Peptides against a protein of PDB entry 5JNO. Designs and how they scored, part 29

Target 1, 112 residues: chain A of PDB entry 5JNO
Amino acid sequence: MVAKFQPPPEYQLTAAELKQIVDQSLSGGDLACRLLVQLFPELFSDVDFSRGCSACGFAAKRKLESLHLQLIRNYVEVYYPSVKDTAVWQAECLPQLNDFFSRFWAQREMED

## One batch from the design tools (peptide; aimed at target 1 R34)

Design b1_p23_3_s1 (made by RFdiffusion4, then SolubleMPNN; from b1_p23_3, 10 letters changed)
Fold by OpenDDE base, seed 2:
Structure b1_p23_3_s1 (fold): chain B 112 residues (1-112), chain A 23 residues (1-23)
Amino acid sequence: as target 1 above (112 residues)
Amino acid sequence: SPELEAARQRALEVLAEMEAERA
């Protein structure tokens, strides 16, 4: 048996919070992007919260890690069960996430 | 954190642009 994935407390959304994000989303891929912003604002910030902290671990900027993607996918599955299929996840959500994240930092690079 | 909130808003602006392109 595979245990149900349970997000850490800091990444736990209530049903109401999740629904609010869903209501603002245009698609499953769009929902994934909004969840990325909501759950992991530090990935879009220049602030390094891992500096000087051995317990929180180092999170590299400008890249999406497996844990980030797993947490996002877990929430997307609530409203889009089809993303449980890896092929669907890779076709509908991952490309949009990568494009969005890449575009964000490309723009920031031009402003720096 | 005001810095994180600012980052969220910037990210959402980029996302809005992408959403408009898909519409």
Scores: peptide ipSAE 0.702, ipTM 0.950, DockQ to the pose 0.917
OpenDDE base, seeds 1, 3, 4, 5: peptide ipSAE 0.701, 0.701, 0.699, 0.701; ipTM 0.949, 0.949, 0.949, 0.950

Design b1_p23_3_s2 (made by RFdiffusion4, then SolubleMPNN; from b1_p23_3, 10 letters changed)
Fold by OpenDDE base, seed 5:
Structure b1_p23_3_s2 (fold): chain B 112 residues (1-112), chain A 23 residues (1-23)
Amino acid sequence: as target 1 above (112 residues)
Amino acid sequence: SPELEAARRRALEVLAEMEAERA
């Protein structure tokens, strides 16, 4: 039996917290985006977030890493079990995540 | 972190725009 994935303490969400985010979400893909913001606000900041987390290792500031996506997917599947299917995850959530993330930084770049 | 919260707020604003486009 495959061991259950356990997120680091700093990325733990209670059932109530997750439900609140779900209630604000329009879809699984939208939920994924909200989780991205909730769990990884540093990805939307110019602040060096690698500082203070030795376990994070090297990560590009403006790139969604596999670990980010894995954590988000694990939470999304709680309310949208269909994303356990990789094809569904790639069709419904990943494009929205990428579009959202890219749009954010594109806008920020234009404002500066 | 205040700066992280500001970033979160800005991110949610962008997300809200995208949500409105889909609705």
Scores: peptide ipSAE 0.706, ipTM 0.951, DockQ to the pose 0.959
OpenDDE base, seeds 1, 2, 3, 4: peptide ipSAE 0.703, 0.704, 0.704, 0.703; ipTM 0.950, 0.951, 0.950, 0.950

Design b1_p23_3_s3 (made by RFdiffusion4, then SolubleMPNN; from b1_p23_3, 8 letters changed)
Fold by OpenDDE base, seed 2:
Structure b1_p23_3_s3 (fold): chain B 112 residues (1-112), chain A 23 residues (1-23)
Amino acid sequence: as target 1 above (112 residues)
Amino acid sequence: SAELEAARQRALAVLDEMLAEQA
């Protein structure tokens, strides 16, 4: 028996919150990108959350990790059930996420 | 935080630009 994935409380969206994001989205790929921004704004920030902690050696990486992608996919599936198919997820959503994330940081590097 | 909100707005601006180019 495989238990249904449950997001951590800090990443739990209400139906209304999710609906709002969906209404702004043009596609499953677009929805995925908007969810990325909504759920994980820290991935787009230069803020060092460990700045004030001398005991913490954590350094944030500009990388989309498996947990990020899994959470996003779970929400996308609510309105785009076809992404339950891994091939669809990899063709329609992952490229958009990667392109968006890469584009963001490429532009940020140019502004520095 | 204010910094995170600013980051979110910048990200959304980039997304909108990307989507416009794809249209």
Scores: peptide ipSAE 0.709, ipTM 0.951, DockQ to the pose 0.918
OpenDDE base, seeds 1, 3, 4, 5: peptide ipSAE 0.706, 0.708, 0.707, 0.707; ipTM 0.951, 0.951, 0.951, 0.951

Design b1_p23_3_s4 (made by RFdiffusion4, then SolubleMPNN; from b1_p23_3, 11 letters changed)
Fold by OpenDDE base, seed 3:
Structure b1_p23_3_s4 (fold): chain B 112 residues (1-112), chain A 23 residues (1-23)
Amino acid sequence: as target 1 above (112 residues)
Amino acid sequence: SEELEKAKQRALEVLDEMRAEAA
């Protein structure tokens, strides 16, 4: 048997927290986007984690990486089991995540 | 942080706009 997915402690949501996000979501793709915001707010910020450090060459990365997507998918799967199918995940969730993330930063760039 | 919270709210606003357009 395969062990149940257990996210890292820093990304572990309680049942109540997840339920709250689900209640605000209208679809699996929408839920995925809301989870992206809640779990990884740093991806939407210009916060410089190297503030005060002249030695570190920190640069904010504006990309969705495999670990981000994996964690989001596992939570989405709780309420939308169909995303266990990679084809469904790629058709219903990934496009919305990419569109949302791209739109956010496109708007920010237009605002100077 | 305050800046992170502002970023989260801006992100959610963009998402709400997308939802409105899809409705």
Scores: peptide ipSAE 0.698, ipTM 0.948, DockQ to the pose 0.906
OpenDDE base, seeds 1, 2, 4, 5: peptide ipSAE 0.695, 0.698, 0.695, 0.698; ipTM 0.947, 0.947, 0.947, 0.948

Design b1_p23_4 (made by RFdiffusion4)
Pose (drawn by RFdiffusion4):
Structure b1_p23_4 (pose): chain A 97 residues (1-46, 62-112), chain P 23 residues (1-23)
Amino acid sequence: MVAKFQPPPEYQLTAAELKQIVDQSLSGGDLACRLLVQLFPELFSDRKLESLHLQLIRNYVEVYYPSVKDTAVWQAECLPQLNDFFSRFWAQREMED
Amino acid sequence: SVFEEAKEKALETLAEMNAEAAA
């Protein structure tokens, strides 16, 4: 309806790059976590799993798991897994010391 | 770099979660 949306260049993946991540993904949720690592490594250094970031991940995930267009599927499968992956990463880091 | 090291640690965490889920 309104406009062409494109992510910033630093978050743009080629179709080839996206296909490779998908090929290694066990599920839509795993794909979502792999995409979080690839697209946003700055989120893991010294939370900001904020809406624009999550939507970008969802947009990529939907290319191969179109049922994720249903917000209930996104909330049931991908979103909990992303938040738990992120929480677990940071707790693991907190516990190193 | 800092982000490469952080990426490696995030991938290790994801591998651990996947291994637990497979068990």

Design b1_p23_4_s1 (made by RFdiffusion4, then SolubleMPNN; from b1_p23_4, 11 letters changed)
Fold by OpenDDE base, seed 5:
Structure b1_p23_4_s1 (fold): chain B 112 residues (1-112), chain A 23 residues (1-23)
Amino acid sequence: as target 1 above (112 residues)
Amino acid sequence: SALEEARARALAVLDEMEAERLA
């Protein structure tokens, strides 16, 4: 049997939660972006992560890291198995994720 | 909360981008 992905508890979504996000999505790329917001809202916040966790000392950066992308991809694969192909992931999801994330912060910078 | 507000802003941007793609 193929090993099933098990996300950390803080990044777990129920089937119902995932379905709701899927229903709001237009494509695999859109789903990826919505998952980004759902799983990692701190990446869109002006509040430092360190304020919530003095013990870990982790400072949230305005950057999409490999771990973020991997977790998102694992969920996208549930409804869009084609993204298991790296070429498809890079063509359909990564550009939308990067565009969305960049657009968000570019807009925020203009407002500040 | 701060996270809830951030999420709302993010979704607003995403919805705007989706609308642009559909146009």
Scores: peptide ipSAE 0.699, ipTM 0.949, DockQ to the pose 0.869
OpenDDE base, seeds 1, 2, 3, 4: peptide ipSAE 0.696, 0.699, 0.696, 0.696; ipTM 0.949, 0.949, 0.948, 0.949

Design b1_p23_4_s2 (made by RFdiffusion4, then SolubleMPNN; from b1_p23_4, 8 letters changed)
Fold by OpenDDE base, seed 5:
Structure b1_p23_4_s2 (fold): chain B 112 residues (1-112), chain A 23 residues (1-23)
Amino acid sequence: as target 1 above (112 residues)
Amino acid sequence: SELEEARQRALAVLAEMEAEAAA
């Protein structure tokens, strides 16, 4: 048997919360994007959180890191088990995540 | 809050993508 991944408490979603997001999602890739917003709103903020907490050593990065993607994938797998296949994850979710994230910041740059 | 505003902006972009995909 394979043990379930346990996310950090700050990234723990209840079954009800996850279901709400799923109900709003049109696909696995769309779900991934919604999870990105839900779990990591700081990635879409101009706020420098490192200045808010000198002790945590947090540095805001405008990129999707492996931990972000892993957490998102784990939740997506609950309703879209096919993304357990890396090829499916790379074809269905990663492109949408990257497009979404890139589009967001590109749009923000135009507004500035 | 700033985070909430960011979330709303992000969701707006996502909505645009969803609309494009549906078209």
Scores: peptide ipSAE 0.700, ipTM 0.948, DockQ to the pose 0.918
OpenDDE base, seeds 1, 2, 3, 4: peptide ipSAE 0.698, 0.699, 0.698, 0.697; ipTM 0.948, 0.948, 0.948, 0.948

Design b1_p23_4_s3 (made by RFdiffusion4, then SolubleMPNN; from b1_p23_4, 10 letters changed)
Fold by OpenDDE base, seed 5:
Structure b1_p23_4_s3 (fold): chain B 112 residues (1-112), chain A 23 residues (1-23)
Amino acid sequence: as target 1 above (112 residues)
Amino acid sequence: SALEEARARALAVLDEMLAERAA
C-alpha cells in the first residue's frame, strides 16, 4: 500500500473545496493554475509578509518553488491521475503554470 | 483584504490566458 500525501495544515483542502476548484477547471493544467492561486495567494501579492513576522523567516519570492509544485501536483493527481507521469506533468501542467505566473507579473510590471 | 485582491487579480489574468488559448 502507498501512503497518501499529507500537506501542511495551511495547505489542506477539503474534498468540497477541491471539488469546487475542479468544477471550474477545464483541464489538468487549468486546475493546476487555479490551485496555485488558491493555495498560494501570497505569490500574487505585493505585500511583504516577511515584515509581518520576523520570527518565521519567511521571504517573499516571485518564483514557483519545488514545494509549491509538489503540493499542486498532488492535488491535481486526485482528479487527473495521469499527471503522476512526470512527462505528462511537464507537458500539461508545468508550461501552463509557468506561463500563467510569468504573465501575471509581467502584466503587473507594465502597470507600475 | 490584500490576499483577496491578489487572488482576484490572479484569476482575472488566468481567465484571460485561458480565453486566448481557447480562441
Scores: peptide ipSAE 0.695, ipTM 0.946, DockQ to the pose 0.896
OpenDDE base, seeds 1, 2, 3, 4: peptide ipSAE 0.694, 0.692, 0.694, 0.693; ipTM 0.946, 0.945, 0.946, 0.946

Design b1_p23_4_s4 (made by RFdiffusion4, then SolubleMPNN; from b1_p23_4, 10 letters changed)
Fold by OpenDDE base, seed 3:
Structure b1_p23_4_s4 (fold): chain B 112 residues (1-112), chain A 23 residues (1-23)
Amino acid sequence: as target 1 above (112 residues)
Amino acid sequence: SELEEARQRALQVLAEMEAERLA
C-alpha cells in the first residue's frame, strides 16, 4: 500500500484554489502550466540570490526539476486522471510545460 | 515585487499561448 501523496505545506492548494485554476485552464496541459506559475513563481524571476554576497555569484538555474513536475502532476491528476498514465503525461503535459517555460525565457532574452 | 512582476509576465506569455491554441 502506497500512502496518498501529500505536498509540502507551502505547496498545498485548497480545493477552492485548485478549482479556480482549473476554471481558467483549457486542458490538462494548460492546467499544468498554470500550476507551474502558481506554485513556483521563482522559476520565472531574475532575482539575484547572490546579491550582497561577494563570495557568491551563482545564478539560479532555470530548470524544471523532477520535484516541480511531480507536484504539478499530482494536482493535474485530480481533474485529469488520465495523466496517471506516464505516456499521457509525456504526450499532453510535459511538452506544453517545456514549450511554455522555454518560450518565456526566450522572450526575456530577446527583450534584454 | 520582483516575484510578483515575474508571475504576471509568465501569465501574459501563457495567455498568448492559450490564444494561439484557441485560434
Scores: peptide ipSAE 0.699, ipTM 0.949, DockQ to the pose 0.894
OpenDDE base, seeds 1, 2, 4, 5: peptide ipSAE 0.697, 0.696, 0.698, 0.697; ipTM 0.949, 0.949, 0.949, 0.949

Design b1_p23_5 (made by RFdiffusion4)
Pose (drawn by RFdiffusion4):
Structure b1_p23_5 (pose): chain A 97 residues (1-46, 62-112), chain P 23 residues (1-23)
Amino acid sequence: MVAKFQPPPEYQLTAAELKQIVDQSLSGGDLACRLLVQLFPELFSDRKLESLHLQLIRNYVEVYYPSVKDTAVWQAECLPQLNDFFSRFWAQREMED
Amino acid sequence: SLDEKIQETLEEFSAEKTAEAAA
């Protein structure tokens, strides 16, 4: 309807790059976590799992798991897994010391 | 390193989700 949306260059993946991540992914949720690591490593250094970031991941995930266009599927599979992956990463870091 | 820790977390977390789906 309204416009062409493209992510910033630093978050743009080629189709080849996307296919490779998918090939290693066990599920839509796993894909979503791998995409979080690839696209946003700054989120893991010294939360900001904010809406624009999550939507970008969802857009990539939908290329190969189109049922994720249904918000209920996104909320049932991918979104809890992303938040739990992120919570676990940070707790593990907290506990190192 | 930070990258290694991210990958270990991802591997561990994905393995648990696979085990839960199999159960």

Design b1_p23_5_s1 (made by RFdiffusion4, then SolubleMPNN; from b1_p23_5, 12 letters changed)
Fold by OpenDDE base, seed 2:
Structure b1_p23_5_s1 (fold): chain B 112 residues (1-112), chain A 23 residues (1-23)
Amino acid sequence: as target 1 above (112 residues)
Amino acid sequence: SLEQRVQEVLAQHSAEQEARRAA
């Protein structure tokens, strides 16, 4: 049998915290976007780690990685079990996540 | 603030979802 996924402590939400987010959400895709903000605020930061380190030249990429998406999906599945189907996840949640994330940065670029 | 901007985008997204359901 497959062990249940346990998120790292940094990304753990209590049942009450998750319910609060769900209560604010209109759909599974909307919930996914709200979880993105709650779980990974660092993805919205302007912090450039390359600043101060010319040797490494490391710059954080503005992208959603597989781990981010998996963690979000795990929580969404609690209230929207249909997203266990990859086709549903790709049709309902992923487009909204990508659109939301891209819109955020697009707006930021326009303001700069 | 940064947090305000994030919330604004969320609000916009949610509003669009609501409009889609109403249509």
Scores: peptide ipSAE 0.524, ipTM 0.899, DockQ to the pose 0.804
OpenDDE base, seeds 1, 3, 4, 5: peptide ipSAE 0.524, 0.523, 0.519, 0.517; ipTM 0.899, 0.899, 0.898, 0.897; seed 1 fails the geometry check

Design b1_p23_5_s2 (made by RFdiffusion4, then SolubleMPNN; from b1_p23_5, 12 letters changed)
Fold by OpenDDE base, seed 2:
Structure b1_p23_5_s2 (fold): chain B 112 residues (1-112), chain A 23 residues (1-23)
Amino acid sequence: as target 1 above (112 residues)
Amino acid sequence: SLQELIEQVLAEHTAEQLERAAA
């Protein structure tokens, strides 16, 4: 039996919190984008830890990792079970997530 | 601000989705 995926405690949403996000969403893809913002605010900040630690050389990666996508998908599935199908996830949610994230950084670069 | 930028991009995304649905 594949154990039901449980998100790490720092990425757990209550039913009420998730419902609130869903109420603001127009589609599964839109919900995915809103979850991205709520769950992973660190992906949108230019946190340069290299200023505090020259040895760390840590630069915030401007990419969506598999773990991020999996967590988002798990929550989207609660209200849009069709995304359990990988083809649906790749056609409806992934393009919107990528476009949203790319647009954010494109606009961020224009402001700098 | 960063928060304003995020909200702006979300709004743009939502607007596009509404246009697609109306289409």
Scores: peptide ipSAE 0.564, ipTM 0.906, DockQ to the pose 0.813
OpenDDE base, seeds 1, 3, 4, 5: peptide ipSAE 0.561, 0.560, 0.561, 0.564; ipTM 0.905, 0.906, 0.906, 0.907

Design b1_p23_5_s3 (made by RFdiffusion4, then SolubleMPNN; from b1_p23_5, 11 letters changed)
Fold by OpenDDE base, seed 2:
Structure b1_p23_5_s3 (fold): chain B 112 residues (1-112), chain A 23 residues (1-23)
Amino acid sequence: as target 1 above (112 residues)
Amino acid sequence: SLEDLVQQVLEEFTAEQQARRAA
């Protein structure tokens, strides 16, 4: 028997908190974007983790990782069970998440 | 601020969703 998914404590939302986000959402894709903002504010920061380590030479990638997407999907499923279907998730939520995230960074880079 | 920008993009995105639904 597969145990029910439980998000890490850092990304745990109460039923009331989730409902509040849902009430502001127009669709599953819209909900996904709002969850992205609420759960992972660190993805929108300009923090350079390579700062102070010239030997590392790496720059943090501005991308959504599988764990981020899975956590968002699990919350979206609560109110939009259809996203349990991978085809629905890929057609309705993933494109919106990627577009939203890309638009943010595009606009951020246009500013001073 | 970064927070303001995030909200701005979110609002624009939401507006587009509304437009699609209305069309």
Scores: peptide ipSAE 0.435, ipTM 0.870, DockQ to the pose 0.815
OpenDDE base, seeds 1, 3, 4, 5: peptide ipSAE 0.435, 0.434, 0.434, 0.427; ipTM 0.871, 0.871, 0.870, 0.868; seed 4 fails the geometry check

Design b1_p23_5_s4 (made by RFdiffusion4, then SolubleMPNN; from b1_p23_5, 9 letters changed)
Fold by OpenDDE base, seed 1:
Structure b1_p23_5_s4 (fold): chain B 112 residues (1-112), chain A 23 residues (1-23)
Amino acid sequence: as target 1 above (112 residues)
Amino acid sequence: SLEELVQQVLEEHSAEQEAERAA
């Protein structure tokens, strides 16, 4: 059996924290987007600023990696067990995550 | 600000979800 996914300590949510986000969510896909914002604020950082920081070596990437998606999915399935089905995850959550993330960066580029 | 932009996009997404639910 594959070991249960354990989120890194910096991305741990308590039951109360997760419930608060769920209460603001209208669907599994909406919950996924809210989790993206709460768990990974670094993904929304200015790429130009991050690239120019030689002291910290941080390089911002405008993509959602497997680890990000898996962690979000694990939290979503707590209240929306149907997303354990890959077909449901791909139909309900992934499109909304991608659209949300792309829309953010598209608007961010236009504002500069 | 960056925070305001994130919230704007999130609210836009949530509004679309609400409209879809009402349809």
Scores: peptide ipSAE 0.547, ipTM 0.901, DockQ to the pose 0.798
OpenDDE base, seeds 2, 3, 4, 5: peptide ipSAE 0.546, 0.543, 0.545, 0.545; ipTM 0.901, 0.900, 0.901, 0.901

Design b1_p23_6 (made by RFdiffusion4)
Pose (drawn by RFdiffusion4):
Structure b1_p23_6 (pose): chain A 97 residues (1-46, 62-112), chain P 23 residues (1-23)
Amino acid sequence: MVAKFQPPPEYQLTAAELKQIVDQSLSGGDLACRLLVQLFPELFSDRKLESLHLQLIRNYVEVYYPSVKDTAVWQAECLPQLNDFFSRFWAQREMED
Amino acid sequence: SLDEIYEEARERALATLEEMNEE
């Protein structure tokens, strides 16, 4: 309806790059976690799993798991897995010391 | 450099995901 949306260049993946991540993914949730690692490594250094970031991941995930267009599917599968992956990463870091 | 820090963070985050997938 309104406009062409494109992510910033630093978060743009080629179709080939996206296909490769998908090929390694076990599920839609795993794909979502792998995309979080690839797209936003700055989120893992010295939370900001904020809405624009999550929507970008969702947009990529929907190319191969179109049922994720249903917000209930996103909330049931991908979103808990992303938040638990992120929580676990940071707790693991906290506990190193 | 900043790029090296972000690459190390990426590797560490991916290792966490692989550990989670083994469970």

Design b1_p23_6_s1 (made by RFdiffusion4, then SolubleMPNN; from b1_p23_6, 10 letters changed)
Fold by OpenDDE base, seed 3:
Structure b1_p23_6_s1 (fold): chain B 112 residues (1-112), chain A 23 residues (1-23)
Amino acid sequence: as target 1 above (112 residues)
Amino acid sequence: SREEELARARERALAVLDEMLAE
């Protein structure tokens, strides 16, 4: 048997924290987007986390990576078990995440 | 601070999300 998914400590939400986000969500797709904001605020900021680091010096890419999506999906599954089906995840959550993320940065680009 | 900047980023992101959901 495969062990239950355990996120890294920095991305481990308590039951109360997750419930709070769920209570604010209208759907699985909405929940996914809110989890994205909660777990990865750095994806929505211009903060240079590599500043002061002589070893890296490169700004993080503004993209949704597989690890981000995996963590989000595992939390969404708690309240929307249907997303265990890849087809459902790809139809209900991924398009919403991509649309939301794209809209955010498109808006920021226009404001600059 | 970096923490304050992240907080502002969250607020901006949520505003975009709410706008999207209102459509």
Scores: peptide ipSAE 0.697, ipTM 0.949, DockQ to the pose 0.862
OpenDDE base, seeds 1, 2, 4, 5: peptide ipSAE 0.695, 0.694, 0.695, 0.696; ipTM 0.949, 0.948, 0.949, 0.949

Design b1_p23_6_s2 (made by RFdiffusion4, then SolubleMPNN; from b1_p23_6, 10 letters changed)
Fold by OpenDDE base, seed 2:
Order: C-alpha cells, then sequence, then structure tokens
Structure b1_p23_6_s2 (fold): chain B 112 residues (1-112), chain A 23 residues (1-23)
C-alpha cells in the first residue's frame, strides 16, 4: 500500500486558507507560485534561521527542494486534479515555479 | 523583527509574481 502524503503541521493549510489562495489564482501554475510564497516565505528572505545553531547544518537557502515541490503539488491537486499527471505538473507548474523563483532572486541581486 | 522581515519578503515575492503574470 501507498500511504497518503501528509504535510508537517507547520505546513498544514485549512480549507479556508487554501480557498483564499485559490481565489487569487488564475491557473494551477499561478496557484503553485502563490503557495510557494505562503508556505515558505523564508525562501524569499535573507533571514537566517540557523544562525544560532551550528548543528542545523548547511542548507541551500535559494533552492527549491523536492519536499517544497511535493507539498505545493499536493495542495494544487485539490483544485487542479490534472496535475496528478506528472507530465501536466512538469508542463504547467514546475516551469512557472522555477521561473518565478529565479526571477525573484535575479531582481534581488540587481537591487543589492 | 523577524516576522516583519518575512512579511516584507512575502510582499516583494508577490509583486514579482504579479509582474510575471502580467507579461
Amino acid sequence: as target 1 above (112 residues)
Amino acid sequence: SEAERLAAARERALAVLDEMLAE
């Protein structure tokens, strides 16, 4: 059997919270990007959460990891079931996520 | 504060997204 993926409690959105994000979204790709911002604001900041913890190890703060993408996809599937198809996810959501994330940091680097 | 910094980052991110979607 395959267990249903459950997000960690800190990344659990209520139905109302998810609906608000969906209502602001124009597509599955747009929803994915908005979920990225909502769930992982630390990826868009220079805040170092591991500053006082040497045991936390090194993490690439400016990389989208598989866990991030899986969590986002799970929520997107609720309102856009077609992304359950990996080909659709890779065509409609992943490029938008990567483009958005890259654009953000490219602009920030220009401002710094 | 840390919360304020995260909130500002969120706002900037959403602004970038809106710009991207407007293209």
Scores: peptide ipSAE 0.688, ipTM 0.946, DockQ to the pose 0.862
OpenDDE base, seeds 1, 3, 4, 5: peptide ipSAE 0.687, 0.685, 0.685, 0.687; ipTM 0.946, 0.944, 0.945, 0.946

Design b1_p23_6_s3 (made by RFdiffusion4, then SolubleMPNN; from b1_p23_6, 10 letters changed)
Fold by OpenDDE base, seed 3:
Structure b1_p23_6_s3 (fold): chain B 112 residues (1-112), chain A 23 residues (1-23)
Amino acid sequence: as target 1 above (112 residues)
Amino acid sequence: SREAELEAARERALAVLDEMLAE
């Protein structure tokens, strides 16, 4: 038996907040990307997360880690239950997330 | 401010997403 993944309090979304993001989304993959932006803006910023937080001491990395993906998947499942199937998650959401994240930083590197 | 900078990051990210979805 494995415990269910639970997001940290700072990454909890209310039903209304999640609904708002869903209403802006065209697909499960799109929803996943929008959740990535809303939940983890530090992954898209040059601002050092740890410099602005004296309480957590966490240093964010420019990397999509398993905890990020698990959290996003949990929210996507609420409106797209099919992603509970790992094959669907890997086909519909993961490629979109990776493509989006890679594009963002590749573009930023070219602009700098 | 930190919050303003994070919001700017969100806006840039969403712009990239919109471009990706338009392809």
Scores: peptide ipSAE 0.699, ipTM 0.949, DockQ to the pose 0.839
OpenDDE base, seeds 1, 2, 4, 5: peptide ipSAE 0.697, 0.698, 0.698, 0.698; ipTM 0.949, 0.949, 0.949, 0.949

Design b1_p23_6_s4 (made by RFdiffusion4, then SolubleMPNN; from b1_p23_6, 10 letters changed)
Fold by OpenDDE base, seed 3:
Structure b1_p23_6_s4 (fold): chain B 112 residues (1-112), chain A 23 residues (1-23)
Amino acid sequence: as target 1 above (112 residues)
Amino acid sequence: SLEERLEQARQRALEVLREMLAE
């Protein structure tokens, strides 16, 4: 018996919240991007979350990490079960996530 | 506040996403 995915409390979405995001999404890839924004706004912020914490060290705040992608994928699977297939996830969601994230910070860099 | 700054970040990100989807 395999236990169902349970995200950490800080990244939990209610069924209603998730449905709202889904209703705004045009595809699995779009949903993935919207989940990225909703769950991890710190990745789009200039806020220094490590300020005053010597134990935090240097962190690449502008990088999509495996944990981010894993959490997003599990939510996407609820409405797009096909992404359980890694090939589908890599073809439909990952490219859009990467393009979106890269575009965001590239644009911000140009505006500075 | 931190919450306000994060919300502003979300809104900016959503603008970028909307523009990307429109292409």
Scores: peptide ipSAE 0.673, ipTM 0.945, DockQ to the pose 0.874
OpenDDE base, seeds 1, 2, 4, 5: peptide ipSAE 0.672, 0.672, 0.672, 0.672; ipTM 0.945, 0.945, 0.944, 0.944

Design b1_p23_7 (made by RFdiffusion4)
Pose (drawn by RFdiffusion4):
Structure b1_p23_7 (pose): chain A 97 residues (1-46, 62-112), chain P 23 residues (1-23)
Amino acid sequence: MVAKFQPPPEYQLTAAELKQIVDQSLSGGDLACRLLVQLFPELFSDRKLESLHLQLIRNYVEVYYPSVKDTAVWQAECLPQLNDFFSRFWAQREMED
Amino acid sequence: LEAVYEEAREKALATLEEMNAEA
């Protein structure tokens, strides 16, 4: 309806790059976590799993799991897995010391 | 800065592989 949306260049993946991540993904949720690592490594260094970031991941995930266009599917499968992956990463880091 | 982000990426991927192994 309104405009062409493209992510910033630093978050743009080629179709080949996206296909490769998908090929390694066990599920839509796993794909979502792998995309979080590939697209946003700055989120893992010294939370900001904020809406624009999550939507970008969802947009990529939908290319191969179109049922994720249903917000209930996104909320049931991918979103809990992303938040638990992120929480677990940071707790693991907290506990190193 | 790139090396810091790469090390963080490796740690995040290790966490994801641990979670997948427990599944």

